# Peptides against a protein of PDB entry 5A53: the designs that were tried, part 24

Target 1, 230 residues: chain A of PDB entry 5A53
Amino acid sequence: LVENVKQALFIPGQSCNKNLHDIMVDLSALKKPDMKRFNRKNDIHPFEDMSPLEFFSEKNDCSLMVLMTSSKKRKNNMTFIRTFGYKIYDMIELMVADNFKLLSDFKKLTFTVGLKPMFTFQGAAFDTHPVYKQIKSLFLDFFRGESTDLQDVAGLQHVISMTIQGDFQDGEPLPNVLFRVYKLKSYKSDQGGKRLPRIELVEIGPRLDFKIGRIHTPSPDMVTEAHKKP

## One batch from the design tools (peptide)

Design b1_p16_1_s2 (made by RFdiffusion4, then SolubleMPNN; from b1_p16_1, 6 letters changed)
Fold by OpenDDE base, seed 2:
Structure b1_p16_1_s2 (fold): chain B 230 residues (1-230), chain A 16 residues (1-16)
Amino acid sequence: as target 1 above (230 residues)
Amino acid sequence: DPMIEELLKQYEEALK
């Protein structure tokens, strides 16, 4: 069975700056080999006109897109777009907070490209709140791809952790989502003459705190179509 | 792998 791994296209917007570019490079590295990046800035405003994104989706055969833009109102904004049949399925703005860390800020660890990460989600809202459900769905779809059997856990090198930053009530601003990437390090520890397997999580980056922005939700018809198993 | 599940559980507990 050929895994139908979704391809991602990273698009620098017109307002893309060096920081966003660096974030784009580092985040997209986690999607290798199933990733393309544009080198040129594109003037795209997805919440005003989605047609350019649909065009890029089709032209590049990418069902995932990330648009990198920055403004005073939406600083370090990563718009995540999913398409179905090259039509916009959903979109979400995730603004990277200024406290971000790049891969260069962490100890360089060798990793095998193309291994599927494990995900951990911290916060009940990932299962109950529609926005956080969409975020969970998006990131699972973006990085995990098709469900692998438990046997692929033996090849697990990376853990992507997503944490909702604190509790919130209805009507309050949605807390940030803390995005963290860890490498699993296994070593044998000699404790009292018994070699016990010890596992450590080592943060490898990038470290991103996402502020939630605008959202586009799919039409009910598109939801039905996207969930149709071929 | 039970060890990974336990690690994840411990990690989840440590993040609480």
Scores: peptide ipSAE 0.019, ipTM 0.592, DockQ to the pose 0.108
Fold by OpenDDE base, seed 5:
Structure b1_p16_1_s2 (fold): chain B 230 residues (1-230), chain A 16 residues (1-16)
Amino acid sequence: as target 1 above (230 residues)
Amino acid sequence: DPMIEELLKQYEEALK
């Protein structure tokens, strides 16, 4: 099934600052060409009123949205929103820790725009814990683009790695998710007269540590409807 | 980084 590439809309909130803007620019660059950005700030509070986001989803034909806000309680907060039929499906707040790195902090490597990244998920909770399952699903939807069954490994240029930072028990605060982006370098190494394929991963950024905030989960009815659409 | 090493191993195995 060729899934239509989901379009993303990046929305600066009223409290969007320079750092969060820079993060937005760098993260959205990975979504090109399937990305729109608003230039104006919008006063949106999605956990209080979702209707403005539904309106923007429909008006811009975007099923993915990211709202950039920053407060004392929720610094560098990226609220990731998915819509289904232009209605809110799910939301999650991911706050970027202060140790973030921008693309400018890494060696500039040329990359082809529009190539699908490979994803790697480290941590058993990505397959078992509902919050991390949602994060996994979200990022796959956000960056994977068209699901082509033939991931030509030869065409793989980028790897997005998501790691749960440490172990946790039930009732403990959820560990951060470490977001890393690598470029795959393939070269032939001459080892003892045998040319062996060697792969190197080079971090290209951005580097983001996500602290998990508030979550909105879909209704059972919306889950059923979303799974019915091929 | 142990994570990168594991990833590299997986990719090397996938390219074989």
Scores: peptide ipSAE 0.026, ipTM 0.645, DockQ to the pose 0.295
Fold by OpenDDE base, seed 3:
Structure b1_p16_1_s2 (fold): chain B 230 residues (1-230), chain A 16 residues (1-16)
Amino acid sequence: as target 1 above (230 residues)
Amino acid sequence: DPMIEELLKQYEEALK
């Protein structure tokens, strides 16, 4: 089965600033070679009119899109969009907190382009709460694609960690999602004359804390169609 | 960092 790796399109919105551009460049680097970036700003308001995004999905053959916008109410906003049959499936706004770190803030480590990351999710809500379930599904879909094969653990170079920042109850604001990227470093430790394999995680960036914004959920009909195995 | 420790634990379990 040829893994149908989903292609991503990164779109600067009209309000895209330098910080969002830098974040876009760094995050999209993790999606190479399966990404495109627009160089021009586009005036798109996905929660008002989704038709421009559907047009871009079809024209660029991309089932993943990220729109970069910023306003007073929604600063450093990354709108993640998925399409099915070039129609909007779901959308979520993830606003990047001001404490973000770029790849340039970390030690430059060489990595092989195209290796699939391992994911870790910290927080029970990733399996139970509908919003966090959507986030989990989105990021798995975004970076792993449809992989039916057991990841060759020996080929794993990167770990993407997603953590819910604290506990919450019903009716409380949803905690941020902490996005971290690590490189796996294997060491042989000589402890007591036995060489034990030791694995270390080295953060490589970007470091992003996501505040959750608006969400569009798929229609029941579209959920049914998207889960039909071809 | 408790996050890294949990990641390492999960990775060690996945390598078993």
Scores: peptide ipSAE 0.025, ipTM 0.640, DockQ to the pose 0.312
Fold by OpenDDE base, seed 1:
Structure b1_p16_1_s2 (fold): chain B 230 residues (1-230), chain A 16 residues (1-16)
Amino acid sequence: as target 1 above (230 residues)
Amino acid sequence: DPMIEELLKQYEEALK
């Protein structure tokens, strides 16, 4: 079964800086081999004109895109875009806080390229609030795709943890989403003469705190079409 | 993180 793994395209915007480039490299490493990166900066403003992104989606056969931009209002901004039929499905701005950590900030661990991560979501709002539902859907779609075969559990190497930073009430600013990546370390522990498999989580990076920005939600018609399994 | 502990538990159970 050829898993219809969604391809991702990482696009540096005109305002992309060194920090965003490094974040892009590290985050995109988790999407290998199903990832492309542009080396040239592109002047794209998705919330003003979406047509360049639709063009790139079609030309590169990528249904996932991430645009890297930075401004005074939207510092370290990662715009995540999904397309359906090479048309914009949804978009969300996730701004990386200054306290980010790169892979180089953690102990280098060997990993196998192409293994799908397990996800954990902490916060009830991931299941109830429309914005956090979109974030949950986006990240699951980005890294796992549609095929959750149980056999992938045996090959589990990474855990991605996404946590809503605190509680919030209606009308309050949406809390940040804490993005953490762990490697599963299996070891045999001798407990009472039985070697029990033990698993430890080791943070490997990157460490990103996402501030939520602007959102484009899909039309009801596009939602219906995207959920139609052929 | 209690959720990580639960995940680890589920994974340990799946590896048995």
Scores: peptide ipSAE 0.026, ipTM 0.654, DockQ to the pose 0.398

Design b1_p16_1_s3 (made by RFdiffusion4, then SolubleMPNN; from b1_p16_1, 8 letters changed)
Fold by OpenDDE base, seed 5:
Structure b1_p16_1_s3 (fold): chain B 230 residues (1-230), chain A 16 residues (1-16)
Amino acid sequence: as target 1 above (230 residues)
Amino acid sequence: DPMIEQLLEQLQKALS
């Protein structure tokens, strides 16, 4: 079953600033061509009222949304929203740390739009901790593109790396998630007649360290419905 | 960057 590629809508909130706009542009570039961006600011407070997001989901036929807001309490906040049947499935706030790098901060490398990235997740919590499991699921869902059964290794150009920054214990603040994007370069090394493929990773950006904020989790009923493959 | 080295090792294993 070729799952339809989920469309993403990027929404500047009322408090969206230049930095967030730039981050939005760069991150959304990785989602092309399956991305829409609003040019106007929208006064949306998703943890107070979700109805505007559901409206936008339906109106734009987007099951993925990212709301860009910034405040003293939640600086450079990217609220990632998923919908199912145009109803809110889950939400998570990911605040971009000040040490972010834009695509312009890296050497411009030509990339082919529409290639499916490979994902790497570093940290056991991505498989065991509910919040990090949600993050893993979200980013896989957001950037995986067309589900082709054949991972055409030959078409692999990009690697998205997500790393949990350090170890943590129960009750401690959740470590940041380090988001990195690399271009994969394959070199044929001629060493002694054995052509061993050498792979090099070149960071291409954006570089984002995500601080985890508020979370909305789906109801058990919605989880069941969302996992029902038609 | 130790992260890149580890990632490269993982990728080499996944692509082999």
Scores: peptide ipSAE 0.033, ipTM 0.702, DockQ to the pose 0.210
Fold by OpenDDE base, seed 1:
Structure b1_p16_1_s3 (fold): chain B 230 residues (1-230), chain A 16 residues (1-16)
Amino acid sequence: as target 1 above (230 residues)
Amino acid sequence: DPMIEQLLEQLQKALS
């Protein structure tokens, strides 16, 4: 079965800065080989006009896009876009906090390109709250794709952890999502004659704390069409 | 790191 892996396009906006560019490079490295990056800045405002993104989706055959912009109100803003049939399905702004760490801030560990990460989600809201459900769905689509073949356990190399930072009540600002990447180290420990698999996690980066911004949700009709398995 | 410990526990449960 040719796994229909979703392709991602990373787009620097007009206001893209060096820090955001570095974040783009490091995050996109996790999507290799199913990733394209534009080298030129593009003046795109997705919440004002979505048509340029739909054009890029079709032209590049990418159903995933990330727009990199920065302003006083929306610093280090990564707008994640999904398309269906080259039409906008959903969008979410995730602003990277200033405490981010790049891959260069961690001990470089070799990894095989193209292996799918395992995901862990910490926080009940990932299953109950509509915004966090969208974030969960987005990141699963972005890095894992739809085909969870059981064979993925044998190829498990890295883990992406997403944690909701603290509890919140209705009407309160939504807590940040903590994005962490770990390499899995499996050791055969001989404890008491039973080979117990010992697993160690080593953070490899990038380290990103996402502040949630604006959201575009799909129409009920688009949800139905997107879930129709061919 | 309590986050790593919790993650390891979840991984052990998922791999068992």
Scores: peptide ipSAE 0.032, ipTM 0.697, DockQ to the pose 0.213
Fold by OpenDDE base, seed 3:
Structure b1_p16_1_s3 (fold): chain B 230 residues (1-230), chain A 16 residues (1-16)
Amino acid sequence: as target 1 above (230 residues)
Amino acid sequence: DPMIEQLLEQLQKALS
């Protein structure tokens, strides 16, 4: 079975700056080898006209796209786009807070390219609230790929953690999503004859706090088509 | 870091 791993395309928008570029580089490194990056800025406004993104999806054979833009209202904005059949499926704006950390801010650890990360989601809303359900689905699609094969625990090296920052009620602003990446270290502890595996997590970056912006949800017809297994 | 502790608990549960 050819694992149809979803390819990602990272696109600098016209307002892309150095910080966004650095974030783009570091986040996209986690998607290697299934990632492409544009070196040129593109004037794209996805919530006004989606046609350029559909064109890029088809031309580059990428079903995942990330547009990097920044404005006074939407600082450090990463617009995540998914396509189905090269048509827009959904979009979400995730704005990176100023407290972000790059890979260079952490101890350099060797990682094997192509290993599938384990995901952890903290917050009940990831299973109940439509926006957080979309975020969960997006990040699973983005980094895990389509393979339903049971992750060989022996090959687990990375953990991606997503946490909803605090509780919220209906009608309140949606809390940020805290994105963290850890390397898993397994130690055989010989202490006391019981070989209990000790697991240590080391943060490797990037560290991103996402503020939720605008959302485009798929039509009911597209949802039905996307869930049809061939 | 309370986040790491919760993550470790979840990992231990998933690996058990």
Scores: peptide ipSAE 0.033, ipTM 0.697, DockQ to the pose 0.215
Fold by OpenDDE base, seed 2:
Structure b1_p16_1_s3 (fold): chain B 230 residues (1-230), chain A 16 residues (1-16)
Amino acid sequence: as target 1 above (230 residues)
Amino acid sequence: DPMIEQLLEQLQKALS
């Protein structure tokens, strides 16, 4: 079964700065080998005109895109875009808080490219709130690809953890989503005849706290078409 | 880190 792994395109916007570039590099490394990066800045404003993104989606055969922009209002903004049939399906702005950590801030560990991450989602809203449902769907779609039934535990190398930062009520600002990446280390502990598998998690980065910005949701028709099994 | 502990528990449950 050829897994149609969705390809991602990372696009530096006109306002992309060094920090965003570094974040882009590190986050895109988790999508290897199924990612492309533009080296040139592109003046794209997706919430004003989506046409350039649709063009890039088709031209690069990428159904996932990330636009890197920064402004006073939307600092360190990563706009995640999904397309279906090279048309915009949904978009979400996720602004990286200033407390981010790059891969270089962590101990360099050997990483096998192409292994599917395990995901963990902390917060009930990931299953109940429409925005967090979209975020969950997006990140699963972005990094996990098609769910093969057998998570070969033997192939589990890393865990992507997403946590909603605190509780919130209706009408309150949406809490940030804490993005963390861990490497799984399994040790056979020979403790006293009971081989309890000891699992250790080591944070490998990047560490990103996402502030939620603007959202574009798909039309009902597009939802129906996108969920049709080929 | 409580987040790591919860994650470890979830992993242990998934691996059991």
Scores: peptide ipSAE 0.033, ipTM 0.694, DockQ to the pose 0.234

Design b1_p16_1_s4 (made by RFdiffusion4, then SolubleMPNN; from b1_p16_1, 6 letters changed)
Fold by OpenDDE base, seed 5:
Structure b1_p16_1_s4 (fold): chain B 230 residues (1-230), chain A 16 residues (1-16)
Amino acid sequence: as target 1 above (230 residues)
Amino acid sequence: DPMIEELLKKIEEALK
């Protein structure tokens, strides 16, 4: 089953600043060619009124949206939105910590546009906790690209790593999610006549630490409808 | 970086 690659729309909010713009540019570069970006600021408040996002989803044929906003309470906020049938499925606020690194902060490596990244998730909560399960699902949907049945290891160039920053108990604030992007380098080491394949990971950016904000979860009916599509 | 080492190990295991 060739899953249609989900298209992403990046929307600068009214409060979008230079840092968020730069983050948007770098993150969206990883989604090329399946990305659109608005150049104009839009006054959207998705947790107050979702209708503008549904309109943009339909008008642009994008099932993924990222709203870039910043306030004193929600600094460097990336609201990730998924739609199903151009209706809001889920939303999550991910605030980028001030320690972020842009692609320009790393050694420029040539990468092929459109290659499917491998994902790695560190933290048991990605499989058990509803919020982290949503984050896992979101990022897989966002970057998974065309499902080629063959994990063509030979074509693997990028690894996206998502790590939960530490352990937490029930009732504690949810730890940040550490987003890292690596390029995989394969070397043939000539050690004593046995060519052992050596794999090295080189961080290429962006480097983002996400603080979890507000969440909108799908209705049970929408979950059922979304799972009926293979 | 322990995180990179663990990641490398996981990748190597997935590539086997």
Scores: peptide ipSAE 0.031, ipTM 0.688, DockQ to the pose 0.249
Fold by OpenDDE base, seed 4:
Structure b1_p16_1_s4 (fold): chain B 230 residues (1-230), chain A 16 residues (1-16)
Amino acid sequence: as target 1 above (230 residues)
Amino acid sequence: DPMIEELLKKIEEALK
């Protein structure tokens, strides 16, 4: 079963600012061609009322949404929403720290649109902690294109790296997730007559440090339904 | 794919 590539909708909230807009543009570029962006601000408060997002999900046939909002409490907030059957499955607030870098801050490198990124996750909590599991699942779901097993290696052009910033104990604030995007460069190094393939990673942006905010988790019933392969 | 695993390992090493 070729899983249909999930479509993403990027939504400027009422409080969306220029920085968030720029971040939205750059992050959404990684989701091309499977991405839509609204040009108009929408007054949406997903943790107060989810119904507008469900409406947008259905109307735009998008199972992924990102709401861009900013406030004093939640600066540069990207609310990532997933839907199942056009109903809210889960949500997570990821606030971009002020140290972000845009694509314009990096050397422009040509890449083929529509190639799937490889993911790397650094931090044991991505496999053990429920919040980081959700983040891992979300980003894999968000940026994975069509699951074609064989095309993934031959078409590997870029890597998305997600790193948990440091260790933490139970009850401590959750460390930020460092989002980095690299282009893979293959070099042939002639060392002593043996051409050893050397791979270099070049950061291409955007560079985002995500502070974790509010989370909505699916009901057990929705989890069961979402895992039922049709 | 052993090539992916090796790539991932190299990436992990480069990110360390």
Scores: peptide ipSAE 0.027, ipTM 0.675, DockQ to the pose 0.115
Fold by OpenDDE base, seed 3:
Structure b1_p16_1_s4 (fold): chain B 230 residues (1-230), chain A 16 residues (1-16)
Amino acid sequence: as target 1 above (230 residues)
Amino acid sequence: DPMIEELLKKIEEALK
């Protein structure tokens, strides 16, 4: 079975600024080696015309794309796009709040490239609400790639945590999603002659709070095709 | 941080 790890393409939009560029660099570092970045700005408006993204998906053989844009209405906007057969499957706008932290804001820790992260999701809506289900599916697809065997737990180096910021009712604005990355430290604590295994989490960054924007959901036909195991 | 404590519990459960 050839590991069909999904490749990601990071695209600076025309309105991409220094902060978005820095966020792009740090987030894309977690996707190495399965990541490409464009150095040139591209004038793309995915909710108006999706054709340029389908072209980039096919040309670069990338089924994951992230478009970096910023405006007064949609500040620090990361549009996450998935394709199936080089056609748009789904899209979601995630706007990064101003309180973000970069990798440079944390203690530098050695990171082995290519290890799969463990995910944790906090909030019942990740399993019940269609928007949060899409976010969960997207991030799992983006960073895990293929099915992790139980053996991958022995090589667990880092954890990605996603938390819904508070409770909400029907008709209320959707709470932000808190994105956090931790390194796992396993050590034996010597307490009174008993060595107990202890696990500590150290935040390594980036730290991102995502405000949810516009969403494109797949057609029922594309959902059926994407779930057809060959 | 209550978020870290919940995360640690989930990791401990997954590592058992």
Scores: peptide ipSAE 0.031, ipTM 0.688, DockQ to the pose 0.308
Fold by OpenDDE base, seed 1:
Parts: sequence; C-alpha cells; structure tokens
Structure b1_p16_1_s4 (fold): chain B 230 residues (1-230), chain A 16 residues (1-16)
Amino acid sequence: as target 1 above (230 residues)
Amino acid sequence: DPMIEELLKKIEEALK
C-alpha cells in the first residue's frame, strides 16, 4: 500500500520578512521530501479570497499549504490551509511569538530525511475544545499522514511536542500552543546488570510559540466527504 | 524540565 503522503506547499506572502523566511525553511525541512517552497512572494489574502490557494493546491498537487505573512495586527503569521479535492477544507492562523529559535540555535544533529515524527499533546483541550482539536488534527495530518502508529516506533527519531500554555476558562483568550521538536536518543544503561533501555530527548528546533488567530472551519458536509475513505 | 519528564514518561508508556 503506497501511503498517500500529503504534500505541503510553503508560500511567502507579500509581507513575508527574513524571520518568517527562516522559520519557513526550518519548519519545511521537517516535511522533506514531501514539500515545495515558492521563491517568489505572492499577494494572497486567504480570509478575503480563497481562490488563489485553491488554484495553487490544484496546480502543485498539494493538499497542505502554509502562507507566511506579517503585519502590525498579525505579526509572524503562518496561515495553515488544508484542501480536499483542491477546495479549501479548513484554515487557521498561527502567529509565531518573538522568542522563536531556529535550527541554527541548537546543536546540529544528523537525522534521516523522511522519517515520521511521534506526536505528544499536553492539555485536555486538544481533545475537547474545537480550536485545539483542529490544531491537533492539522499537525497530525501535516507530519504523519494517515498511517497507523504501530510500525513507526522502530524508526522513531523525532518527537514533536505540542503544549497548551496554561489553563483557560470559557470566554478567555486562547492560550498559545508551544511547539517543540526533539531527537530521541536511545541508550542502553547498564544499571545493576540489567540493560534498561534509557531514552533521552534532545531539543533540535525549531522552537515556536503559536498565538492563535482567525479560523475557517469546514461545513459538516465537507467533514463527511473528507472522512469518506474510498 | 518538567515538560521533558512528562514527555519521556509518555514515550516510555507508549513503548511498553
């Protein structure tokens, strides 16, 4: 069964700056080889007109897109878009906080390109709150695809951790999502004559704190169609 | 880092 791995397209918007470009390069490296990047800036405003994104989805055969824009109101904004049948399924704005770290800020560790990361989610809202459920679904879909977890453990090199920053009540602003990437190091520790497998996590970057912005949610009909496995 | 410890625990539980 050839796993239909979803392809991602990274698009610099007209307002894309150097920081966003660097973030784009580092985040897209985790999606290799299933990633394309545009070198030219494109004037796209997805919450005003979605048609250019649908065109790019079809033209590039990409069901995942990330638009990089920055403004005073929406600084370091990564708009994550999913399509189904080259039509917009959902969108979410995730603004990167200024405390971000690039891969160059960490010790360079060699990793195998194309290995799927394990995900860990911290915060009950990832399973209960509609916005955080969408974020969870998006990132799982973006990096793992539809593959079942069982065979991936033996080849596990990377862990992506997503944490909701603190508790919140109904009507309060949604806390940031802390995005962290770790390399898994397995050691055999000789403790007391039993070789116990010891696992260590080393942060490799990028380090991103996401502030949640605008959301486009799919219609119930689109949800039903997207979950129809052929 | 409590975040790493919790993550390690989850990974260890998933690998059992």
Scores: peptide ipSAE 0.032, ipTM 0.694, DockQ to the pose 0.230

